Peptides against a protein of PDB entry 5FRP. Designs and how they scored, part 141

Target 1, 225 residues: chain A of PDB entry 5FRP
Amino acid sequence: VEWTESIPQIIATREDISKELNQALAKTFIDSDPRVRRTSVMIFNKVPVTEIWKNITNKAIYTSLLHLAREKHKEVRELCINTMAKFYSNSLNEIERTYQNKEIWEIIDTIPSTLYNLYYINDLNINEQVDSVIFEYLLPFEPDNDKRVHRLLTVLSHFDKKAFTSFFAFNARQIKISFAISKYIDFSKFLNNQESMSSSQGPIVMNKYNQTLQWLASGLSDSTK

## One batch from the design tools (peptide; made by RFdiffusion4, then SolubleMPNN)

Design b2_p23_4_s4 (from b2_p23_4, 9 letters changed)
Fold by OpenDDE base, seed 1:
Structure b2_p23_4_s4 (fold): chain B 225 residues (1-225), chain A 23 residues (1-23)
Amino acid sequence: as target 1 above (225 residues)
Amino acid sequence: DIEEELKRIFPEEVKLEEELEKL
């Protein structure tokens, strides 16, 4: 743990980290101690993206980072999902594609597929997290249409078949959520009107309101678990 | 079929959505 905690400072201060250091770092991502794995993932959060690309040249490190998205330890997994999504976005924004970094880009370009494939686990907590990182990092709000389309095409260009399917399902789900929210608003307005509530439709709308709330809540993870 | 895949990936949400569409 202590050794791994020193790595961000080393990467930030040195232009070339040795092959040996890269090999040692690669081993920390597969360490049996979740604290070591956590610390290793945190390197990608503590070190600027440009310095990561410059100094971390061992492909196994990037591959191992992506693999941690499916690990058993909840805290490490959650950290990894956020970290890789952010790292992907920062890389797209700050790192040029060159001949020298092509092999690393081949790995990084699979991050969107890796994330969308997590929906197949059917875990509400994972789903919620993936939803969040999609909107925050993968497909962020962009008012410029050309930039928005370019980002979308970049994300889709490296999808596997399962990720494409997951992507379309996700978008269909978002449309349904939007519809449910619209209904929630309509029912809420009705229930807030005294004349409407005193009508024969009052009890019916109350029931529909509760069903809508239940539906919306079904997509939320239990915070106690 | 996107709807079939949606049902596979998000089964609980789809089930309740079908109930909501009937309202």
Scores: peptide ipSAE 0.219, ipTM 0.764, DockQ to the pose 0.691
Fold by OpenDDE base, seed 5:
Structure b2_p23_4_s4 (fold): chain B 225 residues (1-225), chain A 23 residues (1-23)
Amino acid sequence: as target 1 above (225 residues)
Amino acid sequence: DIEEELKRIFPEEVKLEEELEKL
């Protein structure tokens, strides 16, 4: 643990990290101690993306990071999912594609597919997290249409078949969520009107309101678990 | 079929949504 905690500082201060250090770091991602794995993932959060790409040249580290998305340890998994999504976004924004970093990009370009494939686990907590990182990091709001389309095409260009399917399912779900939210708003407005509530439709709308809330809540994980 | 995949990936949400659409 202590050794791994020193790595961010080493990466930040050294222009060239030895092959041996990269190999040692790669081993920490598969360490039996979840604290070690956690600390290793945190390197990607603490070190600037440009410095990571410069100094972490062992492809096994990146591959291992992606594998932690299916980690048994919940905290490590959650951290990894957020970290890899953020790292992907930062890489797209800040790292040029060169001949020298091509092999690393081949791995990093699979991050979207890796994330979308997590929906097949059918875990509400994972689903919620993947939803979050999609909107925050993978396909963030972009007012420039050309940039938005380019980002989308970049994300899709490396999808496997399962990821494509998951992507379309996700989007279909989002449309349904949007519809439910619209209904929630309409019902809320109705219920806030005393005249409407006193009408024969009052109890009916109240029931619909509750059903809408139940539906919206069904897609959310229990934050207490 | 996107709808079939949606049912597979998000079965609980789809089930409740179908109930909501009937209202």
Scores: peptide ipSAE 0.220, ipTM 0.764, DockQ to the pose 0.718
Fold by OpenDDE base, seed 4:
Structure b2_p23_4_s4 (fold): chain B 225 residues (1-225), chain A 23 residues (1-23)
Amino acid sequence: as target 1 above (225 residues)
Amino acid sequence: DIEEELKRIFPEEVKLEEELEKL
């Protein structure tokens, strides 16, 4: 743990991390101690993306990072999912594609597939996290249509078949959620009108409102678990 | 079929949609 905690400082201070150090770092991602794995993932959060790309040249480190998305240890998994999504986004924004970094990009470009494939686990907590990182990092809100389309095409261009299927399912779900939210708003407006509530439709809309809320809530994980 | 896959991946959301369509 202590050694791994020193890595961010080493990366920040040294232009070239030795092959041996890269190999040692790679081992920390598969360490039996979750604290070591956690600390290793945190390197990607603590060190600027440009410095990571410059100094972390061992492909096994990036591959191992992606594998931790399915880690059994919840905290490590959650950290990893957020970290890899953010790292992907930062890489797209800050790292040019060159001949020298091609092999690393081949791995990083699989991050979207890795994340979308997590939906097949059928875990609500994982689903919520993946939803979050999609909106925050993978396909963030972009008012510029050209940039938005370009990002989308970049993400899709490296999808495997399962990720494509998951992507379409996700989008279909989002449409349904949007519709439910729209209904929630409409029902809320109705219920806030005293004349409407006193009408024969009042009880009917109240029931619909409750059903809509229940539906919206059903997609959420129990925060107490 | 996207709907079939949606049912597979997000079964809870699909069940509730059927209820919402009745609204």
Scores: peptide ipSAE 0.232, ipTM 0.771, DockQ to the pose 0.694
Fold by OpenDDE base, seed 3:
Structure b2_p23_4_s4 (fold): chain B 225 residues (1-225), chain A 23 residues (1-23)
Amino acid sequence: as target 1 above (225 residues)
Amino acid sequence: DIEEELKRIFPEEVKLEEELEKL
C-alpha cells in the first residue's frame, strides 16, 4: 500500500519509469488486498493523463484496470468504473494516437464496451453508476454538433456486439424515462391546480401520479446497498 | 432485437413502462 501510494509522486518526478517499476505496479492491480488494488486505481486519478501515458507503458496495467470494473469488492469496483471512464475521456481529449501508443489505445478504446457490458450484470447500483459515467465522461453534453458526433462515432467504432446491443437498450430506456418524467410533470401541474383536483379527474390523476413516481423510483438504486 | 435486449438488461423498468404507456 505505502509503496503504491508513492507512485504518483514518482511518476510526476521521473520522466522514465523503469520497466521494473511498471512490472511491480502491474502486480498491485491483482493484489489480494483490496486496499492495494484501490490505491493502484487511484494512481490514474492522481496523475495527469499525459504522465500516465508517458510513464505507464506496460499494457497489462491497463488491462488489469479494466478488469477491476467487475471486481467483487464494491468500493474498488466503483472507483475503477469512475476512473476508467474519466481516463478514457481525458485520453481522447489530451492524447494523440501514435504508432508508439497504439497497443495501449487498443485497450483504452475498449473502455466504452467494458462499461456498457456492465449493464448485463443487472445490478441497480452498477447501472446507476454506468449511467452517471456515460453522461459525465463517455458521452458528455457537447453543444457543438460536430464534436458530439465525432465523440459518438469514436465510442461506437470499438463496440463489440454486446456493447452495441446494450447501447441501443440504454437509449431506448432513456426515451422511456423521458416520457415518464414528462408525465410526472404533467400530473404534477394538474395536482397543483385546485380546480383540477376538485374535478372528477382528480383521483385518476393522483393514481397516475403515484404510479409514475413508483416507476421512476424503481429505476433508482438503494443507497443502502 | 432491441426490445428483447432491453427486457433482458432492464427487466423491471420495461415492465413499468408498459404500465406508464397506459397512462
Scores: peptide ipSAE 0.233, ipTM 0.772, DockQ to the pose 0.617

Design b2_p23_5_s1 (from b2_p23_5, 12 letters changed)
Fold by OpenDDE base, seed 1:
Structure b2_p23_5_s1 (fold): chain B 225 residues (1-225), chain A 23 residues (1-23)
Amino acid sequence: as target 1 above (225 residues)
Amino acid sequence: FEIPKETPLEEFNKLVEEYLKKL
């Protein structure tokens, strides 16, 4: 743990991280202690993306980072999912594609597919987290149409078949959720009107309101678990 | 407006299966 905690400072200060340091760092990502794995993932959050690309040259580190998205330890997994999504977005924005970094890009370009494939685990907490990182990092709001389309095409260009399937299902689900929210708002407005609530439609709308709430709530993870 | 009977997760899984069958 202590050794791994010193790595961000070393990477930030030294231009040439030795082959030996990269090999040692690669081992920390597969350490039996979840605290060591956690600290290893945190390197990608503490060090600027440009410095990571410059100094971390061992492919096994990036591959191991992506693998941690499916690990058993909840805290490390959650951290890893957020970290890799953010790292992907930052890399797209700040790192140029060169001949020298091509092999690392081949790994990083699989992050969107890796994330969309997590939906097949069928876990509400994981699904919620993946939903969040998609909107925050993978496909963020972009008012410029050309930039938005370019980002979308970049994300899709490295999808496997399963990721494409999840992508289409995700979008279809979002449309339905949006529609349900719209109806929830309409029902709420109706019920807040005293004349409407006292009408023959009052009890019917109340029932629909409750059903809509229950449906929306069923898609939320239990924050206590 | 018909309220969906399936939970959002169930609906997602169903959609995934439908898309997988079309591929």
Scores: peptide ipSAE 0.026, ipTM 0.568, DockQ to the pose 0.859
Fold by OpenDDE base, seed 3:
Structure b2_p23_5_s1 (fold): chain B 225 residues (1-225), chain A 23 residues (1-23)
Amino acid sequence: as target 1 above (225 residues)
Amino acid sequence: FEIPKETPLEEFNKLVEEYLKKL
């Protein structure tokens, strides 16, 4: 743990991390202690993306990071999912594709597929987290059409068949959720009007309102964070 | 507007299965 905690400082102070340090760091990602694994993941959050790419050259570290997305330890898994999504986005924005970093990019380019494949675990908490990181990091809001399309194509370019399938399902679900939210708002407005609520439609709209709320709520994880 | 009978997760899973059949 203590050694791993020192790594961010070492990366920040040294221009080149030794091969030995990279090998040692790779081992921490597969350590039996979840605290060690957590600390290892946190390196990617504490160190600028440019410095990570410069100094962490062992591909096994990146591969191991991606594997932690399916970690049994919830906290480590959740941290990893957020970390890899953010790291992917930052890498796209800040890291050029070169011959030297090609092997690392081959791994990083699988992050979207890795994340979308988590939907097949069929866990509400995981799904919610994946939804969040998609909107925040993978496919963030971008008003520029060309940039938006380019990002989308980049994200999709390395999808496996399962990730591609889940992508379409995700989008279809989001449309349905959007409609449900829209209706929830409409029903809320209707019910806030006393005349409307006292009308013959009042009870009907109230019922639809409740059903809509229940449906929306059923898709939410217990936020016992 | 018909309120979906299936939960969002169930609907998602159904959609995934439907798309998998088309691949």
Scores: peptide ipSAE 0.028, ipTM 0.581, DockQ to the pose 0.848; fails the geometry check
Fold by OpenDDE base, seed 5:
Structure b2_p23_5_s1 (fold): chain B 225 residues (1-225), chain A 23 residues (1-23)
Amino acid sequence: as target 1 above (225 residues)
Amino acid sequence: FEIPKETPLEEFNKLVEEYLKKL
């Protein structure tokens, strides 16, 4: 743990990291202690993306980071999912594609596919997290149409078949959710009107309101668990 | 407006299965 905690500072202060240090760091990602794995993942959050790409040249580190998305330890897994999504986004924004970093990019370009494949685990907490990182990091709101399309095409260009399937299913689900939210709002407005509530439709709308609310709530993870 | 009978997760899983069958 203590050794791994020193790595961010070393990366920030040195122009290059030795091959041996990279190899040692790679081992920390597969350490039996989840605290060590956690600290290793945190390097990607504490060190600027440009410095990571410059100094972390061992491809095994990046591969290991991606594997932690299926980690047994919940906290490490959750941290990893957020970290890899953010790292992907930052890399797209800040790192040029060169001949020298091609092998690393080949790994990083699989992050979207890796994330979308997590939906097949069929876990509500994981699904919620994947939903979140998609909107925050993978496909964030971009007002520039050309940039938005380019980002989308970049994300899709390295999808496997399963990731494509998840992508389409995700989008279809989001459309349904948005429609349900719209109806929830409409029902809420109706129920807030005393004249409407006194009508023959009052009880019917109340029932639909409750069902809609229940449906929406069922898609949310319990934040207390 | 027909309220979906399936939860959002169930709907997602169903959609995934449907898309997989088309591939």
Scores: peptide ipSAE 0.026, ipTM 0.574, DockQ to the pose 0.832
Fold by OpenDDE base, seed 4:
Structure b2_p23_5_s1 (fold): chain B 225 residues (1-225), chain A 23 residues (1-23)
Amino acid sequence: as target 1 above (225 residues)
Amino acid sequence: FEIPKETPLEEFNKLVEEYLKKL
């Protein structure tokens, strides 16, 4: 743990991390202690993306990072999912594709597929987290249509078959959620009108409101668990 | 407007299965 905690400072101060240091760092990602694995993942959060790409040249580190998305330890997994999504986005924004970094990009380009494949675990907490990182990092809101499309195409270009399937299902679900939210708003407006509530439609809309709310809520994980 | 009876997760899983059958 203590050694791994020193790594961000070393990476930030040294332009060339030795092969041995990279190998040692790679081992920390597969350490039996979740705290060591956690600290290792945190390197990607504490060190600028440009410095990581410059100094972390061992592809096994990146591969191991992606594997931690399926980690049994909840905290490590959650941290990893957020970290890899953010790292992917930052890499797309800040790192040029070169011949020298091609092998690392081949791994990083699989992050979207890795994340979308997590939906097949069928865990509500994981699904919510994946939803979150998709909107925050993978496919963030972009008002520029060309940039948005370019990002989308970049994300899709490295999908495996399962990720594509998950992607389409995700989008179909989002459409339904969006529609439900729209109806929730409409029903809320109706219920806030006293004349409308006193009408014959009042009880019907109240029922629909409750059903819509229940449906929306059922898609949320228990924050207490 | 018919409110979905299935949870969003159940619907997602169903959609995944449907897409897998089409592939």
Scores: peptide ipSAE 0.026, ipTM 0.573, DockQ to the pose 0.839

Design b2_p23_5_s2 (from b2_p23_5, 11 letters changed)
Fold by OpenDDE base, seed 5:
Structure b2_p23_5_s2 (fold): chain B 225 residues (1-225), chain A 23 residues (1-23)
Amino acid sequence: as target 1 above (225 residues)
Amino acid sequence: VEIPKKTPLEEFNEIVEKLEKEF
């Protein structure tokens, strides 16, 4: 009987502690020292996603996390980009959408758009990192077609116009590369046939093959630069 | 006795330690 009366005080104390922790963490995300900001981001990597959602209720923390994607300090920025992408994926997999967490989800749902908007910075290192986290966390390989489509639709559902433009540009590039690879294979098969090489079409196909190789090499070099 | 203002790093470490204990 006496145990029941202390529970509200313990819950209230936990809520107070949680509030203080949230307030302190909100400050550390905007601290002038990059080491403090880095360590703040690391919480999202070290703590299980379920516990983060339970204990981090201050919206400002999530907003600050997203802002660090454009951080001047390279190490903090790179860590933040990886962290937010992973956190987004884990949240989609492990966190249910409820009325209570709706406002946090409204922020988290902007992570894909935030990441795709980094392409407009036109920084090669940022672009490579964004490409990496898209394939690893945002749009991972999923053999289940329904899950893959659902993930894709979820990612797209909260895009701003700029993110959509970046997404379509990326997809268009992939389609072009795939088409070029397909043509390379076709040309290679043609070139392996001696009768085809001795024909009047042989030199024409060889020229197209060389052009395709040059295009692939230039496109790959632009992606590896 | 003026409790020395915890450095931002000390405050952070305390937060991390508290979070680690709650997990």
Scores: peptide ipSAE 0.026, ipTM 0.578, DockQ to the pose 0.010
Fold by OpenDDE base, seed 4:
Structure b2_p23_5_s2 (fold): chain B 225 residues (1-225), chain A 23 residues (1-23)
Amino acid sequence: as target 1 above (225 residues)
Amino acid sequence: VEIPKKTPLEEFNEIVEKLEKEF
């Protein structure tokens, strides 16, 4: 633990991390002590992304980071999920794709798939966390449409079949929610118009409104538990 | 009878199917 805690400082101060340090760090990521694994993950949070890419050249470290997304220890897993998502986003923003870093990029490019594949665990806490990191780091709100589309295409370009399936399911849900909200607004406007309520369509709209409300209530209740 | 917990995907699909039938 203590040794691993010193690594961020070493990485920040030394331009060249020895092969030995990379090998040692690779071991700490798979250490039997969750605290050691936790501290190892924290390196990716404490050290700037550029310095990580420069100094951590052992691909096994990155592979191990991704593996910790399925860690049994909850705290380590949660930290890892946040860390890898953030690291992915920062890497996309700050790290150029070169011939020299290609092998690392091949691993990092699997982060979106790794995260979306966590939905198959069917754990509500994991799902919530994955949702959070998707919106915060993978597919953040971007007002520039071209940048937003480019990011989306980048994320999708490396999806495995399972990740695509999860992604489409998630998007389908969002589309349906958006549609339901839109209908709710339309129905609310209709219901507020007394002339419309007195029409032959009044009862039909009221029924659809109630169905929409019930659906919204059921969908939101699962997100608040 | 442990009702097999539906996968999130299955739950989503069921919700989608319900919505498609209602709307």
Scores: peptide ipSAE 0.000, ipTM 0.267, DockQ to the pose 0.067
Fold by OpenDDE base, seed 2:
Structure b2_p23_5_s2 (fold): chain B 225 residues (1-225), chain A 23 residues (1-23)
Amino acid sequence: as target 1 above (225 residues)
Amino acid sequence: VEIPKKTPLEEFNEIVEKLEKEF
């Protein structure tokens, strides 16, 4: 009998602790000190995604996390961009969509758009970071075609018009690079074949090879600057 | 006895420590 009366108090205490935690975190994410904001973002890196979704129920925390992507403080912004991209990927992999978490998912589903919209700031460092987190977390290399397509469709399904425009610009660049690399490989294989080099096509392929090399060299130099 | 109001950082650190102990 005494053990049964303690369970509601423990649950109530845990609910109270959870409420207090959510209220405290909501304040720390908007604190005037960038160190406090930084430390708040680090929770999403230190705590497993499943436990974040279970314990962090205040929508304002997730909204505030997304807003820090445009933070003036460079270190906080950079940390936030990496954190939200990783958190998005982990959430897609580990968190089921339920009626109870729908409202949080509505916020999390905007992370891809939030990241792609950072390209409009026209900051080189931000652009490089966004490129990095897209390849690492949003659209990671996936050898399974069905999983890759499903992830792509999920990312695109919540894009705003600006994010789509940025995506197509970025994807068009990547497609061009991939196409150029593929052609470079094909040309290299052709050039390594002595019979093909002795053909009337040899000089034509050599010219295309040189043009492709120049284009790749210029594109790589622009990515390293 | 005015319980010194924990700084937002102290309150945060206590929360993080609690979370780190639960995981």
Scores: peptide ipSAE 0.028, ipTM 0.571, DockQ to the pose 0.009
Fold by OpenDDE base, seed 3:
Structure b2_p23_5_s2 (fold): chain B 225 residues (1-225), chain A 23 residues (1-23)
Amino acid sequence: as target 1 above (225 residues)
Amino acid sequence: VEIPKKTPLEEFNEIVEKLEKEF
């Protein structure tokens, strides 16, 4: 009998602890001390994505995380950019979309736009970081075409107009490069097959291969400037 | 006895410790 009365109190205490925790964390994300903000962001790196989604239910925390991508403190900003990109990717891979987490997903789905909008700051270091996290987390290399397309469509599905513009301006080249590399690999596999080379398609594939190489060579030379 | 107001950092550390205990 006593244990049954303690369970609601323990659950209520845990819910109360969870609420207090969420309230306290929401404050630390907006603290005036960059060290406090940094440590708040680090929670998203230290805690498994599934546990974050389970225990962090205050949407203001997620909104504040995204806002830190534009903060003045370089270290916190850089950490935030990496953290939010990784968190987005992990969430896509591990978190199911439910009715209960819909409001959080509505915020998380803005991460791609938030990142692509950083290109408008016109800062080289920010641009390089955004490029890095896009390739590592947002649009990682995926050999499966259907998965790659699905990820791309997911990323694009919540873009604002500015993010679309940035995407087409900067990533059209990257997508073309990735596509060209994929085709290069396919062509290389084809060219390594003697039966395929002896086919009527052999010369056509060889020509496309050479064109792809020339395009890659010309495109890579401009990215090193 | 004025309970010394926890610094924001102390409050944060307590939150982190609570989080670490819940995980």
Scores: peptide ipSAE 0.024, ipTM 0.568, DockQ to the pose 0.009

